# Designs tried in a protein design run: peptides against a protein of PDB entry 3ZOQ. Part 25

Target 1, 223 residues: chain A of PDB entry 3ZOQ
Amino acid sequence: QLLQDSWWNQLKEEFEKPYYQELREMLKREYAEQTIYPDSRDIFNALHYTSYDDVKVVILGQDPYHGPGQAQGLSFSVKPGVKQPPSLKNIFLELQQDIGCSIPNHGSLVSWAKQGVLLLNTVLTVRRGQANSHKGKGWERLTDRIIDVLSERERPVIFILWGRHAQMKKERIDTSKHFIIESTHPSPFSARNGFFGSRPFSRANAYLEKMGEAPIDWCIKDL

## One batch from the design tools (peptide; made by RFdiffusion4, then SolubleMPNN)

Design b1_p11_3_s2 (from b1_p11_3, 6 letters changed)
Fold by OpenDDE base, seed 3:
Structure b1_p11_3_s2 (fold): chain B 223 residues (1-223), chain A 11 residues (1-11)
Amino acid sequence: as target 1 above (223 residues)
Amino acid sequence: DLNDLDTAPYD
């Protein structure tokens, strides 16, 4: 099976639907004819690292980084050894100001994923050098379903929604059960208009503690 | 090529 048991039980029906089969055929052509990121085996890394039952926090991104060696199947995250993109640098600046973490010497957020932070892009693939090139091809329907099954879960989830794109998904979230943290996007174009000072990391941990759950260790160790 | 049964996590 494509996914581990907890996600497979929630999503297996989606992979049998025509829209996903069409998406799969499109992706086969794209990976054969173009340079596509991330590596095809890394597309579902967010679901591999964070099981359905283990999700504590969701951070939504748009689509993967489109430069060589950057994307690793996790929103905002880059592989070790890759220069931190501007938005990620701003995320770490806010992390430092919020809870005192040092700026790591790499951009991998795998340690968050392993603790229950689902780092989900709404679109899971991209052509090299062409941002949002796979928009509207079927990924959004699958990732909407991921949001839906999390919203339907009895155990509460914290959704961190940076910017308008992510915030448009709020209508799919049952706010009677789940918590929402909203601000402007960490992009240099918007970070100073509300992202800086929003303190999403301490706020997320405060909700987790109220729920009787272990907080996330957001601080990232150097490699 | 994309394989339905050949996905692995990066670590």
Scores: peptide ipSAE 0.021, ipTM 0.609, DockQ to the pose 0.035; fails the geometry check
Fold by OpenDDE base, seed 4:
Structure b1_p11_3_s2 (fold): chain B 223 residues (1-223), chain A 11 residues (1-11)
Amino acid sequence: as target 1 above (223 residues)
Amino acid sequence: DLNDLDTAPYD
């Protein structure tokens, strides 16, 4: 069994489908012949840290960081000791401005994941130095299903959609039941056009409180 | 500074 029970119950049928078997065979070749990120053991970390039942917030990314030692299977997150990428720096700047958190001395978002923030990329692997190299190979169909089963869940979810790529998934989300927080991407090339000042963290917590749920402690402590 | 390695589109 690849995933914990709560996710396996939702996704087990996908893993039996031809598209995923083809993806799996492709990945076997890629990991054997290329340097692929993240480590194969970390591909599903987002689902490992945050169970299906425990998801409160979803933050969508595109695909993993493609530099050495960066990707840890969580969108926007980098392993401790890794220099914070520009987009992540901007996320922390907005976090500071939004709710007063200090900038952490690392870039790991594991503390968010453990609280119910699903840090999901739409594509879960990448070749070293080659952004989008595994685009269109089958991951998108699986991650679309992840979005679908969350949308179908009775307990509401908050989806944070930064940039057009993530926002294209809005059509898969039942907005009569779930909440959407949208802005431009935190990338330096787009953050000034709407991400800064969007206050996604306080807004997410406001929705959680309205639903009678505990808010996320977004502040990240130094390691 | 460090290059932006985020693969999301720059919109």
Scores: peptide ipSAE 0.026, ipTM 0.660, DockQ to the pose 0.511; fails the geometry check
Fold by OpenDDE base, seed 5:
Structure b1_p11_3_s2 (fold): chain B 223 residues (1-223), chain A 11 residues (1-11)
Amino acid sequence: as target 1 above (223 residues)
Amino acid sequence: DLNDLDTAPYD
């Protein structure tokens, strides 16, 4: 099976639906004819690192970084050795100001994912150099279902929604059970308009502690 | 490979 059991139990029906089969066929062509990111083996890394039951926090991104070696299958995350993109740099700046973490010498957010932070893009693939090139091809239906099954989960989830694109998903989230942390996007074009000072990391941990859950260790060690 | 059933995440 494509996913670990906890996610497979939630999503297996989606992979049999026509929209996903069409998406898969499109992706087969794309990966054969174009340079597509991330590596096909990394597409579902967010679900691989963070099981359905272990999700504590969700951070939504749009689509993967479209430069060589960047995309890691985790929203905002880049592989070790890759220069930190501007949005990620701002995330780390806010992290430092929020809870005092040092700026790591790499951009991998795997340590967050392993602690229950689902780093989910709404679109999970992209053509090299062509942002949003796989928008509207079927990923959004799958990732909407991911949001839906999390929203339906009894155990509360914290959704961190940076920017308009992510915030459009609020209507799918049962706020009677789940918590929303929203601000402007960490992009240099928007970070100064509300992302900086939003303190999403301490706020998320405050909710987790209130729920009797272990907080996230947001600080990332150097490699 | 899109048909890869390996659930191991990237390291």
Scores: peptide ipSAE 0.025, ipTM 0.571, DockQ to the pose 0.034; fails the geometry check
Fold by OpenDDE base, seed 2:
Structure b1_p11_3_s2 (fold): chain B 223 residues (1-223), chain A 11 residues (1-11)
Amino acid sequence: as target 1 above (223 residues)
Amino acid sequence: DLNDLDTAPYD
């Protein structure tokens, strides 16, 4: 099966639907004819690192980084050794100001994923150098379903929604049961308009503590 | 191949 059991039980029916089959065929062509990121084996890394049952926090991104060696299948995250993109730098600046974490010497957020932070992009692939090139091809339907099944989960989830794109997903989230943390996007174009000072990390941990759950260790160790 | 059945997450 494509996914681990907890996610497969929630999503297996999606992979049999025509839209996903069409997406899959499109992706086969794309990976054959273009340079596509991330590596095909890394497309579902967010779901691989964080099981359905283990999700504590969701951070939504749009689509993967489109530069060489950057994307690792996790929203906002880059492989070790890769220069931190501007948005990620701002995320770490806010992390430092929010809860005092040092700025790491790399951009991998795998440590968050392993603790239950689902780092989900709404679109899971991209052409090299062409942001949003795979928008509207079917990923959004699958990732909407991911949000839906999390919303339907009895155990509460914290959704961190940076920017308008992510915030459009609010309508799919049962706010009587789940928590939402919103601000402007960490992008240099928007960070000063609300992202900085939004303190999403401490706020997320406050909700976790209220639920009686272990907080996330957001601080990232140097490599 | 897009089927990552036997692939591990990135380290």
Scores: peptide ipSAE 0.018, ipTM 0.583, DockQ to the pose 0.035; fails the geometry check

Design b1_p11_3_s3 (from b1_p11_3, 6 letters changed)
Fold by OpenDDE base, seed 2:
Structure b1_p11_3_s3 (fold): chain B 223 residues (1-223), chain A 11 residues (1-11)
Amino acid sequence: as target 1 above (223 residues)
Amino acid sequence: DLNDQDTAPFD
């Protein structure tokens, strides 16, 4: 099966729907004819690292990094050895200011994912050098369903929504059960207008503590 | 060139 059991039980019906079949056929062509990121085996890494039941926090991105070797199937995350992109640098600056973590010497957020931080992009693939090239091709319907099944989950989730694109998903989140942390996007174009000083990491941990759950260790060790 | 996740519009 495509996904681990906990996610498969929630999403298996989506993969049988025409929209996903069409998406799959499109992706086959794209990967054959173009350079597509991430590697096809890494497309669902967010769901592989963080099971449905283990999700504590969700951080939404738009689509993967489109440069060579960058995307690893996790929103905002880059493979070790890859230069930290500007938004990620700002994320780490806020992390440092928020809870005192050192700036790591790499950009991999896998340690967050392994602790229950679902690093989900709304679109899961991209052409090299062509941001949003796979927008509107079917991924959004699947990722909306991911948000929906998390919203329907009894155990609360914390959604960190940076910027307008992510915040458009608020309507899908049952705020009677789940928590939302909002700010402007960490992008250099918006970070100074609310992201810096928003303290999403300490706020997320405060909610986890209120729920009686273990907080996230947001600090990332050097490699 | 900035990645999409670096170019989110001003908000």
Scores: peptide ipSAE 0.079, ipTM 0.773, DockQ to the pose 0.431
Fold by OpenDDE base, seed 1:
Structure b1_p11_3_s3 (fold): chain B 223 residues (1-223), chain A 11 residues (1-11)
Amino acid sequence: as target 1 above (223 residues)
Amino acid sequence: DLNDQDTAPFD
């Protein structure tokens, strides 16, 4: 099956729907005829690293990085050896100021994913050099369903919503049950307007502790 | 050049 059991139980019906079948056929053509990111085996890495039951925190991105070797199926994350993109650099700056973590020598957020941080893009593929090239092709319907089934989960989740695009998903989240952390986006164009100083990492851990759960070790070790 | 995740939300 495409996904591990906990996610498959929540999402299996989506993969049988016409919209996803059309998306799948489109992607088959795209991967055959164009350079598409991430690697097709990495598209669902966010769901592979973080099971449905293990989700503690969700961080939403828009679509994958569109440069060579960058995207690895996790929002904001880049493969080791890849130069840290500007937004990711700002994320690490805020991490340092918030809870004192050192700036890592790489940009992989896999350690967060393995601890229950779902690093989900709303669109899961992109054509090389063409941001949002796969917008409106069906991914948004699937990722909306991912948000929905998390919102419906009895065990609370923390949603970190950076910027307007992510914050538009707030309407899908049961805020009587789940926690929301909002700020401007870590982008150089918006970070100084509220992202810096927002302290999302310590705030997320405070909520986790309030729920009786283990906090996230946000600090990333060098490779 | 900036990636989409570097520029997308202009807040």
Scores: peptide ipSAE 0.068, ipTM 0.771, DockQ to the pose 0.420
Fold by OpenDDE base, seed 4:
Structure b1_p11_3_s3 (fold): chain B 223 residues (1-223), chain A 11 residues (1-11)
Amino acid sequence: as target 1 above (223 residues)
Amino acid sequence: DLNDQDTAPFD
């Protein structure tokens, strides 16, 4: 099976639907004819690192980085050795100001994922150098279902929604059970209009503590 | 060359 058991039990019906079969066929062609990111083996890394039952926090991105060697199947995250993209640099600046973490010498957020931070893009693939090239091809329907099954979960989740694209998903979230942290996007084009000073990391941990959950260790060690 | 941006940039 494509996913580990906890996610498979929630999503298996989606993979049988026509829209996903069409998406799969499209992806087969794209990966054969174009340079597509991330590596096909890394597409579902967010679900591999963070099980359905272990999700504590969700951070939504749009689509993967479209440069060589960048995307690793986690929103905002880049593989070690890759220069930190501008939005990620701003995330780390806010992290430093929020809770005092040092800026790491790499951009991998795998340590967050392993602690229950689901780093989910709404679109999970992209053509090299062409942002949003796989928008509207079927991924959004699957990732909407991911949000839905998390919203339906009895154990609460914290959703961090940076920017308007992510915030459009708020209507799918049962706010009677789950918590929302919203701000402008960490992009240089928007970060100074609300992202900086939003303190999403300390706020997320405050919610976790109120829920009787262990907080996230957001600080990232150097490699 | 930015990958992920807010739908409404402010600069």
Scores: peptide ipSAE 0.036, ipTM 0.726, DockQ to the pose 0.238
Fold by OpenDDE base, seed 5:
Structure b1_p11_3_s3 (fold): chain B 223 residues (1-223), chain A 11 residues (1-11)
Amino acid sequence: as target 1 above (223 residues)
Amino acid sequence: DLNDQDTAPFD
């Protein structure tokens, strides 16, 4: 099966639907004819690292980085050895100011994912050098379903929604059960307008502690 | 080096 059991139980029906079959066929062509990111084996890394039951926090991104070696199937995250993109740098700056973490020498957020931070892009693939090239091809329907099944979960989730595109998903989130942390996007074009100083990391941990959950260790060790 | 995440429009 494509996903681990906890996610498969939630999403297996989606993979049988025509929209996903069409998406899959498109992706097969794209990966054959174009350079597509991330590696096809990494597309679902967010779901691989963070089980459905283990999700504590969701951080939504739009689509993967479209440069060589960058995307690793986790929103905002880049593989070790890849220079940190501007948005990620700003994320780490806010992390430092929020809770005092040092800036790591790499951009991998896998340690967050392993602690229950679902690093989900709404679109899970992209053509090299062509941002949003796979927008509207079916991923959004699947990732909307991911948001939906998390929203339906009894155990509360914290959704961190940076920027307008992520915030458009608020309507799918049951705020009677789940918590939302919103700010402007960490992009250099928007970070100074609300992202910096938003303290999403301490706020998320405050909610987790209130829920009786272990907080996230947001600090990332150097490699 | 910039992708859509890095070039997200001002909201």
Scores: peptide ipSAE 0.042, ipTM 0.737, DockQ to the pose 0.373

Design b1_p11_3_s4 (from b1_p11_3, 6 letters changed)
Fold by OpenDDE base, seed 1:
Structure b1_p11_3_s4 (fold): chain B 223 residues (1-223), chain A 11 residues (1-11)
Amino acid sequence: as target 1 above (223 residues)
Amino acid sequence: DLNDLDTAPFD
């Protein structure tokens, strides 16, 4: 099966639907004819690192980085050895100001994923050098379902929604049960308009503690 | 990183 049991139980029906079959066929052509990111084996890394039952926090991104060697199937994250993109640099700056973490010498957020931070893009693939090239091809329907099944989960989740694109998903989240942290996007174009000083990391941990769950260790060690 | 040789979303 494509996903681990906890996610498969929630999503298996989606993979049999026509929209996903069409997406799959499109992706087969794209990966054969174009340079597509991330590696086809890394597309679902967010779901592989963080099981459905282990999700504590969700951070939504748009689509993967479209440069060589960058995307690793996790929103905002880049493989070790890759220069940190501007938005990620700002995330680490806010992390430092919020809870005192040092700026790591790499951009991998795998340590967050392993602790229950679902780093989900709404679109899970991209053509090299062409941002949003796979927008509207079927991924959004699947990732909407991911948000839906998390919203339906009895154990509460914290959704961190940076920027308008992510905040558009708020309507799918049961706010009577789940917590939402909103601010402007960490992009250099918007970070100074509300992202900096929003303290999403300490706020998320405060909610986790209120829920009786272990907080996230947001600090990332150097490699 | 995790690599899923046998669990790719397509052949």
Scores: peptide ipSAE 0.019, ipTM 0.595, DockQ to the pose 0.035
Fold by OpenDDE base, seed 3:
Structure b1_p11_3_s4 (fold): chain B 223 residues (1-223), chain A 11 residues (1-11)
Amino acid sequence: as target 1 above (223 residues)
Amino acid sequence: DLNDLDTAPFD
């Protein structure tokens, strides 16, 4: 099976639907004819690192980084050795100001994923150098279902929604059970309009503590 | 090592 048991039980029906079959056929052509990111083996890394039952926090991104060696199947994250993109730099600046973490010497957020932070893009693939090139091809329907099954889960989830794109998903989230942290996007074009000072990391941990759950260790160690 | 496209259950 494609996914681990906990996600498979929630999503297996989606992979049988025509929209996903069409998406898969499109992706086969794209990966054969174009340079597509991330590596086809890394597309579902967010679900591989964080099981359905282990999700504590969700951070929504748009689509993968479209430069060589950057995307690793996790929103906002880049592979070790890759220069930190501007939005990620701002995320780490807020992390430092929020809870005192040092700026790591790499951009990998895998340590968050392993602790229950689902780093989900709404679109999971992209053509090299062409942002949003796979928008509207079927990924959004699958990732909407991921949000839906998390919203339906009895155990509460914290959704961190940076910017308007992510915030459009708020209507799919049962706010009677789940917590939402909203601000402007960490992009240099918007970070100074509300992202800086929003303190999403300490706020997320405060909610986890209220639920009797272990907080996330957001500080990232150097490699 | 999983290829996510190749391991999809329905082609």
Scores: peptide ipSAE 0.018, ipTM 0.631, DockQ to the pose 0.030
Fold by OpenDDE base, seed 5:
Structure b1_p11_3_s4 (fold): chain B 223 residues (1-223), chain A 11 residues (1-11)
Amino acid sequence: as target 1 above (223 residues)
Amino acid sequence: DLNDLDTAPFD
C-alpha cells in the first residue's frame, strides 16, 4: 500500500489507472537515467505527513525544487541544512510580518505538515536543473484528484493559492464549503505585487478558529 | 526531526 489508509481510501483507484501506470513507467526510467528530485521515497511526503482527515490547510506549489538536496516532497519546503530558496525566504518574511514569527535557521516546513498543512505540489517530481520537466506527465491528474477529494470533504479546508498556477485550481474547489486565500506568488518576481502584506497565516488561523478548530502554530523552531 | 516514509510509487 503506497499511502496511509486515509489517503489510500481516497486515491487507490488512481494508482490503477493507465495514466498513473504510464507515469510510473516514465518515473522508473527517469530515476534510472536522470537525477530526479525528490528522492523517490519522499515523493509523497505531503500525504505521509498530513492525512486526508487531518488536512486543515492546503498550500499548493508547482513542482519540486530542482537543485541537489533541496526538495523533500513538501511544497516550498527544503531539507534542514539547505539554503532557503528565495520564495521560501519571502514566505518567512511574510510570516514574520503577519504574526511575528522569527525567521528559522532552516527551511523545513515539516512542522506545518504535521499540524495539518498539506504542502502539495501539483507536479511531484522534477529533473535536476530542469524546472517543470515532469509537467504534463500525469502528476497533475493525480493531484487534481487530491484537490477534488478534499473539495468533496464535508469538513472545511483552507486553500492558500499563491500565484496564477495555484489559482487555476480554484475552479475545482467548492467555495460553498471551503475557504480560499489568494495572493501573488512569494517569488521575488511577484511577491511585491501582493504576496507581502497578504497575511495568509493569520487569515488561515482566523478561519480555523471560526470553525472551532485549533489554529496552526506557524512559527518554526530553529534546529 | 524528519520522519520520511520509505515508500515509492515504483520499484
Scores: peptide ipSAE 0.021, ipTM 0.564, DockQ to the pose 0.038
Fold by OpenDDE base, seed 4:
Structure b1_p11_3_s4 (fold): chain B 223 residues (1-223), chain A 11 residues (1-11)
Amino acid sequence: as target 1 above (223 residues)
Amino acid sequence: DLNDLDTAPFD
């Protein structure tokens, strides 16, 4: 099976549906004919690092970074040794101002994922140098289902929704049970309009504490 | 990093 048991139990039916089979065939062609990111083995890293049952926080991105060596199957995250993209730099600036963490010398958010932060893009693949090139090809239906099954989960989840694209998913979330943290996107084009000062990290931990759960250690150690 | 070595999302 493609996913670990907790996710497979929630999503296995999706992989048998025509839309996903069509997506799969498209991806076969794309990976054969073009440079596609992330590596095909890393597409579902968000679900590999964070089981369905272990999800505490969800951070939604749009699609993977489209430059060489950047994307690692986690929203906003880049592989060690890769220059931090502008949005990620702003995330770390807010992290520092919010809870006093030092800015790490790398951009890997794997430590968050291992603690229950689902770093999910709504589209899970991209052509090199072509942002949103795989938009509308079927990923959104699968990732919508991921949001749906999390919304249906009895144990509450915290959804961090940066920017309009992520916020459009709010209608799929049962806000009587789950918590939403919204602000503008960390992009340099929008961060000064509300992302800076939004304190999503301390707010997320406050919700976790209210639920009787361990907070996330958001601080990232240097490599 | 984790890699799905046993199963791929497509062939």
Scores: peptide ipSAE 0.019, ipTM 0.579, DockQ to the pose 0.034

Design b1_p11_4_s1 (from b1_p11_4, 5 letters changed)
Fold by OpenDDE base, seed 5:
Structure b1_p11_4_s1 (fold): chain B 223 residues (1-223), chain A 11 residues (1-11)
Amino acid sequence: as target 1 above (223 residues)
Amino acid sequence: SLPAVDNYFVP
């Protein structure tokens, strides 16, 4: 299996289900006939960087960036050398205002992922230039299962839910065990309506510290 | 650095 054992144990049954097999066949066709992002080897980067047991924080995105070289298999993250998308820029602005981090010269959030921040999109692939082109094809069922197994985990998780799409997942989260941080989306179209000033980073760390866990070092070093 | 594993599709 390609996933870490901790995720494989949680998700192995999904990969045998018809919906995933159909998704897989669709993706084979898509990657063969279209330009699909991210690179097929990067689709599950969120799970590769952050094991099931190591998840401290979840940040949900919708689907990958659909421009060349952007998508890194991590929600909101872009590969080094790629121009920071507007939403990511706003994330870094809030990060700066929240906890004083400098704005990095790149958009890679790998350092967050390595610390236990699961940067999960609900849909894990996209056609070039066609946002949400792979919506409703099966990814949501898998990623719902990811949310479910995290919700079922005894050790608490912090879910950061930016915008309505992510917030629709609240019903799947056991709030008796897990913490939810909500605001409007960091998109320029919504950031001024609540994302800015929401201080998700300090709030997440406050929860972690209260639970006796190491906080996330949200500050990203330049490359 | 990126993960060393190739994750084309989980079989």
Scores: peptide ipSAE 0.023, ipTM 0.616, DockQ to the pose 0.035
Fold by OpenDDE base, seed 1:
Structure b1_p11_4_s1 (fold): chain B 223 residues (1-223), chain A 11 residues (1-11)
Amino acid sequence: as target 1 above (223 residues)
Amino acid sequence: SLPAVDNYFVP
């Protein structure tokens, strides 16, 4: 599948750079010799579902889920039929308490992506059972560029930054133009230290309304 | 012409 025109215009120079070509060659070997997630056709799903121009909200993750059938190229999201991971369960708990949404019977966040929520991981691939196994291989340069071009966009963006890893990207964001929502990570190890009660969903919609944009329908229908 | 990014990583 092709990148959308709006993203290609922003990122085309990156794909010609040596770091990305080296990353590509590494990934070809990895997918041939190891079990890598997500499926190679799903690596850029965040960009496929949400064009550069359509981005309203960004939610940053670290790297994909590393279990069979889980990752679908969207941060925190899992394919239908897959058990909701602990962090995602906590996201839905906060969603329920924040704006009253029911807990969905699946973990797919595709409906958010289709509304302009860019569900971007810093690293876009992972080896089975080995979290962060593709850290430092080149993805971070590309995803930093994605953040940069969004920061440079005239139309404001809302960045939801859960945990220190995501918050480290704040220095790349023009906070005079864009909005930042920060809290601890939804992980069970950190959620009770600030994520619960942070109300990122209603706060994001409040900013969207202030900007004169349609709010996100965060509630997810059962399948 | 846009590249098919999903095909970059298929061996």
Scores: peptide ipSAE 0.023, ipTM 0.626, DockQ to the pose 0.026
Fold by OpenDDE base, seed 3:
Structure b1_p11_4_s1 (fold): chain B 223 residues (1-223), chain A 11 residues (1-11)
Amino acid sequence: as target 1 above (223 residues)
Amino acid sequence: SLPAVDNYFVP
């Protein structure tokens, strides 16, 4: 029995295509022979927490964190109790300077996801200790389709594109309907070249207000 | 068991 939800209606044709079937077979082998993150049940957490119709904001990442216990199927997010990675620390620093939020004592962005922030990586799995090990295996075609169906949606979306990798997706977004917030990546290697001071959180909420929608509560409570 | 790679759309 098929799940009847807004994402299924948008993506069901993709899961029947040869590329996705090949990806599925690859993943079966990878999870059997290697340590793969996130847990296989968490791969689609971004879609679980944020339905197609409920998406207000999209934040694109590259691929999941490749350390034990880190990845939870949401871009930039780590499970509670896990040390905040450098890029995430910088995201919270910008959040504090942008809108005054305190730095949370954990790295989970689930509260954003539940409010309509789609935390999407372009590649949704990774081998332990091997960044980008599942690049070019089929995920990018599916996640491109996710971007496409959001771009085709009549209700506007805000896309936050940090760094060159995410910004390469700009050509897929209809800017006559949707809003784009661009800056350098929050990584320590690039944050001081434009990410800090970019104020993506207040800018996103300003667009939401213009559309007559409720703003995101970006401040994250301690656990 | 095999990984649930499409678990969101297939119960």
Scores: peptide ipSAE 0.021, ipTM 0.631, DockQ to the pose 0.030
Fold by OpenDDE base, seed 4:
Structure b1_p11_4_s1 (fold): chain B 223 residues (1-223), chain A 11 residues (1-11)
Amino acid sequence: as target 1 above (223 residues)
Amino acid sequence: SLPAVDNYFVP
């Protein structure tokens, strides 16, 4: 798949490795034989919307939504017109409490991505109705490399790590240069254990301002 | 404490 030059320069070596070729062949079979999300053209939307150089914030997810029409190739994001999933609803509740944003009438986070928020899942595809069905097939090695090359970047990045899965990536991040915002996951199973009240949006902007960067406009307008 | 499994969607 075609990537921006900035990402291609960082990841081109990975695409030539056997593990990625095997992943690609697996995906060809999966998309041919199964209903796979997101659409194959949307797999790398996170990298399409946010170049390597433009990344300011990273929000890690696990794998895409597995329901029809949901996955947008961006972590936690859903296409306009799609009912907001529970975790996303909680994200917007925290957004409202944190910085006063209204709850949008849609679930698209594209406006964040366009401002430099890399909405990255660690696994970038999923079978319909089968969460984590593409776990351990090679995506994690690529997305680990994405984290690594961002960690190696001189310009600081803010990593928002919700839940244990995302927090396991902390060991790959040079905390002498980069900032970490951690809490429990926004899922209804965990949000009340620390996500609510964690104020990740204002904290991220505080770091950006401290670095002399423009803050993110986290508020999402209705469509 | 953190949940055993983080889920985006619960049917």
Scores: peptide ipSAE 0.028, ipTM 0.669, DockQ to the pose 0.068

